# Ledger of designs, part 242: peptides against a protein of PDB entry 3JWR

Target 1, 323 residues: chain A of PDB entry 3JWR
Amino acid sequence: TRELQSLAAAVVPSAQTLKITDFSFSDFELSDLETALCTIRMFTDLNLVQNFQMKHEVLCRWILSVKKNYRKNVAYHNWRHAFNTAQCMFAALKAGKIQNKLTDLEILALLIAALSHDLDHRGVNNSYIQRSEHPLAQLYCHSIMEHHHFDQCLMILNSPGNQILSGLSIEEYKTTLKIIKQAILATDLALYIKRRGEFFELIRKNQFNLEDPHQKELFLAMLMTACDLSAITKPWPIQQRIAELVATEFFDQGDRERKELNIEPTDLMNREKKNKIPSMQVGFIDAICLQLYEALTHVSEDCFPLLDGCRKNRQKWQALAEQ
Target 2, 298 residues: chain A of PDB entry 3JWR as posed
Amino acid sequence: TRELQSLAAAVVPSAQTLKITDFSFSDFELSDLETALCTIRMFTDLNLVQNFQMKHEVLCRWILSVKKNYRKNVAYHNWRHAFNTAQCMFAALKAGKIQNKLTDLEILALLIAALSHDLDHRGVNNSYIQRSEHPLAQLYCHSIMEHHHFDQCLMILNSPGNQILSGLSIEEYKTTLKIIKQAILATDLALYIKRRGEFFELIRKNQFNLEDPHQKELFLAMLMTACDLSAITKPWPIQQRIAELVATEFWEQGDQVGFIDFVCTQLYEALTHVSEDCFPLLDGCRKNRQKWQALAEQ

## One batch from the design tools (peptide; made by RFdiffusion4, then SolubleMPNN)

Design b2_p18_8_s2 (from b2_p18_8, 8 letters changed)
Fold by OpenDDE base, seed 2:
Structure b2_p18_8_s2 (fold): chain B 323 residues (1-323), chain A 18 residues (1-18)
Amino acid sequence: as target 1 above (323 residues)
Amino acid sequence: REEYRELLEALEKTLLSF
């Protein structure tokens, strides 16, 4: 395609020029081409292209295929969300120095998972999918959308001309797919809530050890969630704008719940309850986000900007909730 | 802690209930 030719021929700017190592990064001013260039840079600077012998054209095609399989009519869970999740992962690996704690296969899997974790997202949560009796709800009992996202990821990875993993051995390929699946499934907040207590307790007791395979898996899950939720850590103007996108998508679901299911939506998805957004954001930060970024910062102090950003945004939301 | 629990339960019902 013309898009592929343009991307494949383009000079890829440095990570410094693109500012993709910054936790404060924003994609708002970037074109789709620039987001693809940033993604190439992430693979290159993580040594994934070299270590796994990726062909440049194949990587370009894969990135464009991933981007194409996000819906354009979804307010938040689109390519830009996936791209921002991957950028946060890249920043955590580089600036947060987590790269040195992980294997190349784990890094490869996490980056692919971050880019792929919401593929073909429909702008509705698992509860809506189940209550609407969607065909996907018959295929999967739990983490319905996350299973679908992984299936989409696998489909793309196996598509002709998109096989970025073709340089891996069979064992490396199997390991990578296992980690990708676990990482995508870990973005289900229900699983996060279920597992986070173990992680926090290990940190609290100073018993956390990445050499333990179970603790490694747990850490990768927590890291994925931290990147997926990273909008809450962004500078306030960016955070506000993303919160508006999230609210738009949630209100669209609430409107559909009223119209299609004849139910009153929850406050979070109720367009008439916009005035509760600040207090709900404070609650979300306190209940879900703060402890995660605190724990992540204990694993790597260089991740502190995520925690600091989260704390600052909590204060901003609290100030709005008091008005 | 009680306020956090109620909020978590509300979030779970909204985001995580199937």
Scores: peptide ipSAE 0.031, ipTM 0.733, DockQ to the pose 0.089; fails the geometry check
Fold by OpenDDE base, seed 1:
Structure b2_p18_8_s2 (fold): chain B 323 residues (1-323), chain A 18 residues (1-18)
Amino acid sequence: as target 1 above (323 residues)
Amino acid sequence: REEYRELLEALEKTLLSF
C-alpha cells in the first residue's frame, strides 16, 4: 500500500526528537504516520529489531495492521490509546529503567501487548457485551474483550507479511505469546483489582523478588495496568482532554444502554451526570491509581514522574469537584 | 471512603480503563 511504502521509506527520528522517552508525552499533534514512526523507534531502541531479526518492512506492515484493526469511530479505545499505552511502556522501560529488570522476550511481549491490548475495541465494556448477549460473551466467560483483543493480536501476528516473531525459536515464540496473552488479559481492571493486593503486600513486606516467576508475572500485569491507565499521570491539559474522550465513549455506551438494553446507565456512563466527572476521577485515582504508581515507584524510583503526575491530577480534579 | 467503595464497585462492574 502507499501507506506502507511511505512508512518503510521514511527516516525514523530519534527517541529524543520524538520525545517518546518522556512520561509527559502527548500524541495529540502527531499524524498517524508519526505514531507509526514512534512505534518503529520503540522497537529499535529496545533492541527488539536486532535481537529478534525483524525485517523493517514486516515491522512496518505489522504496525499498520495493528493500527488498522482499531476502530476510528471509537472515542477513546482506539489506536491512539494503544499507542499511548505502548509509549508509556517504552518510557517506563527506558526512563523508568525497568528494561534492566526484564528479559528481551518480556520486553518484546509487553510492547506487542501494549499496542495490541484493545484491538477491535467497540467502545463498550465487558458488562455491555455480556448484557447484550453478544456472540463474544458465549465464547468467553470472563475478560471477554481482552480475550478478543488477544485473538485479534494473534491473528495479526500470524498474517502473511506481518510475522514480526518469525525470527524467534519455537520456545521463544511460545514464551512470548504466553506473556502477551497474560499482559493483555491483565488489562481487565477486574483482574487488576483481584491481583493487586498480592503485589502491594509483597512490596510492603519487602519480599518482592523479580527472580520469582510468579512475582515476575504479577509485576508484568501491574506494569501493563500502569501503562494502560497512564493517561491519569499526564500533564493536566493532556489529562483533561483524554478524560473528555473517555467520558464521550462512556456516555455513548450509556446512550446505547438506554436505547438497546432499556437500562439506566451508571453515573459514569450517564451523560446527564457529567458534573460528577471530577469527583469520580478523584475516586478513581484514590481507589485504583495511586497505590499502583506508588508500588511501581518502589520497584523503580525512576518511575516517580507517573506517581507525581497522578498526584497532581488528583489535586486538579479535587479542585474541580469543590466548585 | 464509602464513595470510594461505590466507585470501586462501579469500576468493577464497568471494567473500563480510564
Scores: peptide ipSAE 0.034, ipTM 0.753, DockQ to the pose 0.093
Fold by OpenDDE base, seed 3:
Structure b2_p18_8_s2 (fold): chain B 323 residues (1-323), chain A 18 residues (1-18)
Amino acid sequence: as target 1 above (323 residues)
Amino acid sequence: REEYRELLEALEKTLLSF
């Protein structure tokens, strides 16, 4: 395609020029081509292209295929969300110095997972899928959408001309797919809530050890969630704009719940409760985000900007909730 | 603690990602 030719022929700017090492990064001003260039830079600067012998054209095609398999009519859970998740992962790995704590296969898997974790997202949550008796709800009992996202990821990875993992051994390939699956499934916030206590307790007791395979897996899951939720850490103007996108998508679901399921939506998805957004954001930060970024900062102090951003946005949302 | 649990349960049911 013309898009592939343009991407494959383009000079990829440095990570410094693209500012993709910054936790404060915004994609709002970037074209789709520029987001793809950023993604190439992430793979290159993490040494993934060299270490796994990726062909440039194949990587370009894969990136464009991933982007294409996000829906354009979804307000938040689109390519830009996946791209921002991957950028946060890249920043955490580089600026947050987590790269040195992980294997190349883990890094490869995390980056692929971050880009792929919401593939073909429909702008509705697992609860809606379940309550609507969608065919996907018959296939999976829990983490319905995350299983679907992984299936889409696997489909793309195996598609002709998109096989970025073709340079891996059979064992490396199996390991990578296992980690990708675990990482995508970990983005189910329900699973995060169930598992985070173990991670926080290990940190609290100073017993956290990345050399333990179970703790490594747990950390990768927490890191995925931290990147997935990273919008809450962004500078306030960026945070507000992203929160509006999230609210739009949630309200669209709530409208569908009323129309299609004849149910009253929860406050978070109720357009009539828009005035509750600030207080709900404070609650979300307190219940979900703060402890995660605190724990991540304990693993690597260089991740502090995520925690600091989260704290600052809590204050901003609290001020709005008091008005 | 109770408000926190209710909020967590509500979030668990409502949120996939943010």
Scores: peptide ipSAE 0.032, ipTM 0.739, DockQ to the pose 0.099
Fold by OpenDDE base, seed 5:
Structure b2_p18_8_s2 (fold): chain B 323 residues (1-323), chain A 18 residues (1-18)
Amino acid sequence: as target 1 above (323 residues)
Amino acid sequence: REEYRELLEALEKTLLSF
């Protein structure tokens, strides 16, 4: 395609020029082409292109395929969300120095997973899919959408001309797919809530050890969640704008819940409860986010900007909730 | 943990699968 030709021929700017190492990064000013260029730079600077012998054209095609398989009519869970998740992963690996703690296969898997973790998202949560008796709810009992996202990821990876993993051995390929699956599934907040206590307890007891395979898997899951939720850490103007996108998508679901399921939506998804957003954001930060970024900062102190951003945004939301 | 129990339950109902 012309898009592929343009991307493949383009000069890829440095990570410094693109600011993709910054935790404060915003994609708002970037074109779709620039987001693809940023993605190429992430793969290159993580040594994934060289180490796994990726063909440039194949990588370009894969990126465009991933982008194409996000829906444009979904307010938040679109390509830009996936791109921002991957950028946070890149920043955590580089600026947060987590790269030094992981294998090349783990890094490869995490980056692919971050870009792919919400593929074909429909702008509704698992609860809606289940309650609407959607066909996907017949295939999976738990983490319905996350299984679908992984299936989409696998489909793209196996598509002709998109096989960025063709340079891997069979064992490396199997390992990578396993980690990708685990990482995508870990973005189900239900699983996060279930598993986070073990992670926090290991940190509290100073027993956390990345050489333990189980603890490594647990850490990768927590890192995925930290990147997936990283909008809450962004500078306040960026946080507010993203929160508006999230609210838009949630309200769209709530409207559908009323119309299609004849149910009253929860406050978070109720357009009539817009005034509750600030207090709900404070509650979300306290219940879900703060302890995660505290624990992540304990593993790598260079991740402190994520924690600091989260704390600052909590203060801003609290001030709005008190008005 | 107990301090945010009700809020967490509400968030779970909204965000999570049951």
Scores: peptide ipSAE 0.033, ipTM 0.726, DockQ to the pose 0.092

Design b2_p18_8_s3 (from b2_p18_8, 8 letters changed)
Fold by OpenDDE base, seed 1:
Structure b2_p18_8_s3 (fold): chain B 323 residues (1-323), chain A 18 residues (1-18)
Amino acid sequence: as target 1 above (323 residues)
Amino acid sequence: REEYRRLLEEIERLLASF
């Protein structure tokens, strides 16, 4: 395609030029081509291209395929969300020094998972899918969308000309797919809520050990969630704009719940309850975000900018809630 | 405090539904 030719021939700027190592990164001013260039740079600077012998054209095609399989008519859960999740992962690995704690296969899996974790997202949550009796709800009992996202990820990885994992041994391939699956499934916030207590307790007791395979898996899950939610850590102007996108998507779901299911939406998805957004954001930060970024900062102090950003945004949302 | 707790529970339920 013309797009592939343009991407494959383009000079890929440095990570410094692209600012993709910054926790404060914003994609708002980037073209789709520039987001793809950033993604190439992430793979390159994590040594994944070299270590796993990726062909440049194959990587370019894979990135474009992933981007293509996000819906353009979804306000938040689109390519830009996946890209920002991957950028946060890259920043956490590089600037946050987490790269030094992980294997190359784990890093490869996490980056693929971050880019792929919401593939073909429909702008509705698992609850809506269940209540609407969607065909996907018949295939999976739990984490319906996350299973679908992984299936889409696997489909792309196995598509002709998109096989970025062709340089791996059979065992490395199996391991990578296992980690990708676990990482994508971990983005179900229901699973995060269920598992986070174990992680926080290990940290609190100073018993956290990445050499333990179970604790490693737990950490990768927490890291995925931290990157997925990283919008809450961004500088205030960026955070506000992303919160508007999230609200738009949630209100669209709420409108559909009324129309299609004859259900009164929850306050978070109720367009008439816009005035509650600031207080709901404070609640979200307190219930979900703060402890996660605190724990992550205990694993690597260089991740502090995520925690600091989250705290600053809490204060901003609280000030709006008091108005 | 009770309203905040209810909001947190609602957020947790909602987040669990994502």
Scores: peptide ipSAE 0.044, ipTM 0.750, DockQ to the pose 0.078
Fold by OpenDDE base, seed 5:
Structure b2_p18_8_s3 (fold): chain B 323 residues (1-323), chain A 18 residues (1-18)
Amino acid sequence: as target 1 above (323 residues)
Amino acid sequence: REEYRRLLEEIERLLASF
């Protein structure tokens, strides 16, 4: 395609020029082409292209395929969300120095998972899918959308001309797919809530050990969640804009819940309760975010900007809630 | 206190639905 030709022929700027190592990164000013260029740079600077013998054209095609399989009519869970998740992963790996704690296969899997974790998202949560009796709810009992996202990821990876993993051995391929699946499934916040206590307790007791395979898996799950939620850590103007996108999508779901399911939406998805957004954001930060970024910072102190950003945004939301 | 607790429980229920 013309888009592929343009991307494949383009000069890829440095990570410094693209600012993709910054935790404060924003994609708002970037074109779709620039987001694809950033993604190429992430693969290159993580040595994934070299170590796994990726063909440039195949990588370009894969990126464009991933981008194409996000819906443009979804306010938040779109390509830009996936791209920002991957950028946070890249920043955590490089600037946060987590790269030194992981294998190349784990890094490969995490980057693919971050870009793919919300593929074909429909702008509704698992509860809506279940309550609407959607066909996907018949295939999966739990983490319905995350299973679908992984299926979409696998479909793309196996599509002709998109096989970025063709340079891997059979064992490396199997390992990578396993980690991708686990990482995508870990983005179900229900699973995060279920598992986070074990992670926090290991950190609290100073018993956390990445050489333990179970603890490694747990860490990768927590890292995925930390990147997925990283909008809450961004500078305040960016945070506010992203919060508006999230609210828009949630209100759209709430409107559909009323119309299609004849139910009153929860406050978070109720357009009529938009005045509760600041207090709900404070609650979200306290219940979900703070402990995660504290624990992540304990694993790697260079991840502190994520924690600091989260704390600053909590103060901003609290000030708005008091008005 | 009770309102904040209810909000947290609502958020947890909602997030568990994601």
Scores: peptide ipSAE 0.040, ipTM 0.749, DockQ to the pose 0.076
Fold by OpenDDE base, seed 4:
Structure b2_p18_8_s3 (fold): chain B 323 residues (1-323), chain A 18 residues (1-18)
Amino acid sequence: as target 1 above (323 residues)
Amino acid sequence: REEYRRLLEEIERLLASF
């Protein structure tokens, strides 16, 4: 395609020029082409292109295929969300020095998972999918959308000309797919809530050990969630804008719940309760975000900017809630 | 304090339903 030709022929700027190592990164001013260029740079600077012998054209095609399989009519869970998740992963790996704690296969899997974790998202949560008796709810019992996202990811990875994993051995390929699946499934916040206590306890007791395979898996899950929620860590102007996108999508779901399911939405998804957004954001930060970024910072102190950003945004939301 | 607790519980229930 013309888009592929343009991307494949383009000079890829440095990570420094693109600012993709910054935890404060924003994609708001970037074109779709620039987001694809950033993504190429992430793969290159993580040594994934070299180590796994990726063909440049194949990588370009894969990126464009992933981007194409996000819906444009979804306010938040779109390509830009996936791209920002991947950028946070890249920043955590590089600036946060998590790269030094992981294998190349784990890094490869995490980056693919971050970009792919919300493929074909419909702007509604698993509860809505289940209650609406959507066909996907018949295929999967739990983490319905996350299983669908992984299925879409696998479809793309196996599509002609998109096989970025073709340089892997059979065993490396299997390992990578396993980690991708686990990482995508870990973005189900229900699973995060279920598993986070074990992670926090290991950190609290100073018993956390990445050489333990189970603890490694747990860490990768927590890292995925930390990147998925990373909008809450962004500088306040960016945070506010993203929060508006999230609210828009949630209110759209709430409107659909009322119209299609004949139910009153929860406060979080109720357009009539827009004035509660600041207090709900404080609650979300306290209940979900703070402990995660605290724990991540204990694993790598260089991830502190995520925690600091989260704390600063909590203060800002609290100030708005008091007005 | 009670309203805040209820809000947190609602958020947790919602998040668990994702």
Scores: peptide ipSAE 0.041, ipTM 0.750, DockQ to the pose 0.074; fails the geometry check
Fold by OpenDDE base, seed 2:
Structure b2_p18_8_s3 (fold): chain B 323 residues (1-323), chain A 18 residues (1-18)
Amino acid sequence: as target 1 above (323 residues)
Amino acid sequence: REEYRRLLEEIERLLASF
C-alpha cells in the first residue's frame, strides 16, 4: 500500500527527537505516520530489531496492521491509547531503567502486548458484553475482551507479511506468546484488583525478587497495568483531555445501556452525572492508581515521575471537586 | 468519610466489571 511504502522509506527520527523516553509525552500533535515512526524507534532502541532479526518491511507492515485493527469510532480505546500504552512501556523500560531487570524476550513480549492489548475494542466493557449476550460472552466466562484482544494479536502475528517473530526459535516463540497472553489478560482491571495485594505485600515486606518466576510474572502484570493507566500520570492539560475521551466513551456505553438493556447506568457511565467526574477521578486515583505507582517506584526509583504525575493530578481533580 | 468510602467501593466494583 501507499501507506506502507511511505512508512518503510521514511527516515526514523531519534528517540530524543521524538521525545518517546519522556513520561510527559503527548501524541496529540502527531500524525498517524509519526506514531508509526515512534513505534519503529521503540523496537529499534530496545534492540528488538537486531536481536530477533526483524525485517524492516515486515515490522512496518505489522505496525500498520495493528493500527488498522483498532476502531476509529471509539473515543478512547483506539490506536492512540495503545500507542500511548506502548510509549509509557518504552519510557518505563528506558528512563525508568526497567530494561535492566528483564530479558529480551520479556521486553519483546511487553512491547507487542502494549500495542496489541485492546485490539478491536468496541468501546464497551466486559460487563456490557456479558449482559448484552454478545457472541464473545459464549466463548469466555471472564476477561472476555482481553481474550479477544489476544486472539486478534495472534491473528496479526501469524498473517502473511506480518510475522515479526519469524526469527525466533520454537522455544523463544512459545515463551514470547505465553508472556504476551499473560500481559494482555493482565490488563483486565478485575484481575489487577485480585492480584495486586500479593505484589504490594511482597514490596512492603521487602521480599520482592524478580529471580522468582512467579514474582516475575506478577511484576509484568503490574507493569502492564501501570502503562495502561498511565494517562492519569500525564501533565494536567494532557490528563484532562484524555479524561474527556474516557468520559465520552463511558457515557456512550451508558446511553446504550439505557436504550438496549433498559437499565440505569452507574454514575461513571451516566451522562447526567458529568458533574461527578472530578470526585470520581479522585476516587479512581486513590483506589487504583497511587499504590501501583508507589510499588513500581519501589522496584525502580527512576519511575518516580509516574507517581509524581499521579499525585499532582489528584490535587487538580480534588480542587475541581471542591468547586 | 463514609460517602467517600462508598464512592471508592463503587469505583472498585465498576473497575472489576471491566
Scores: peptide ipSAE 0.040, ipTM 0.748, DockQ to the pose 0.074

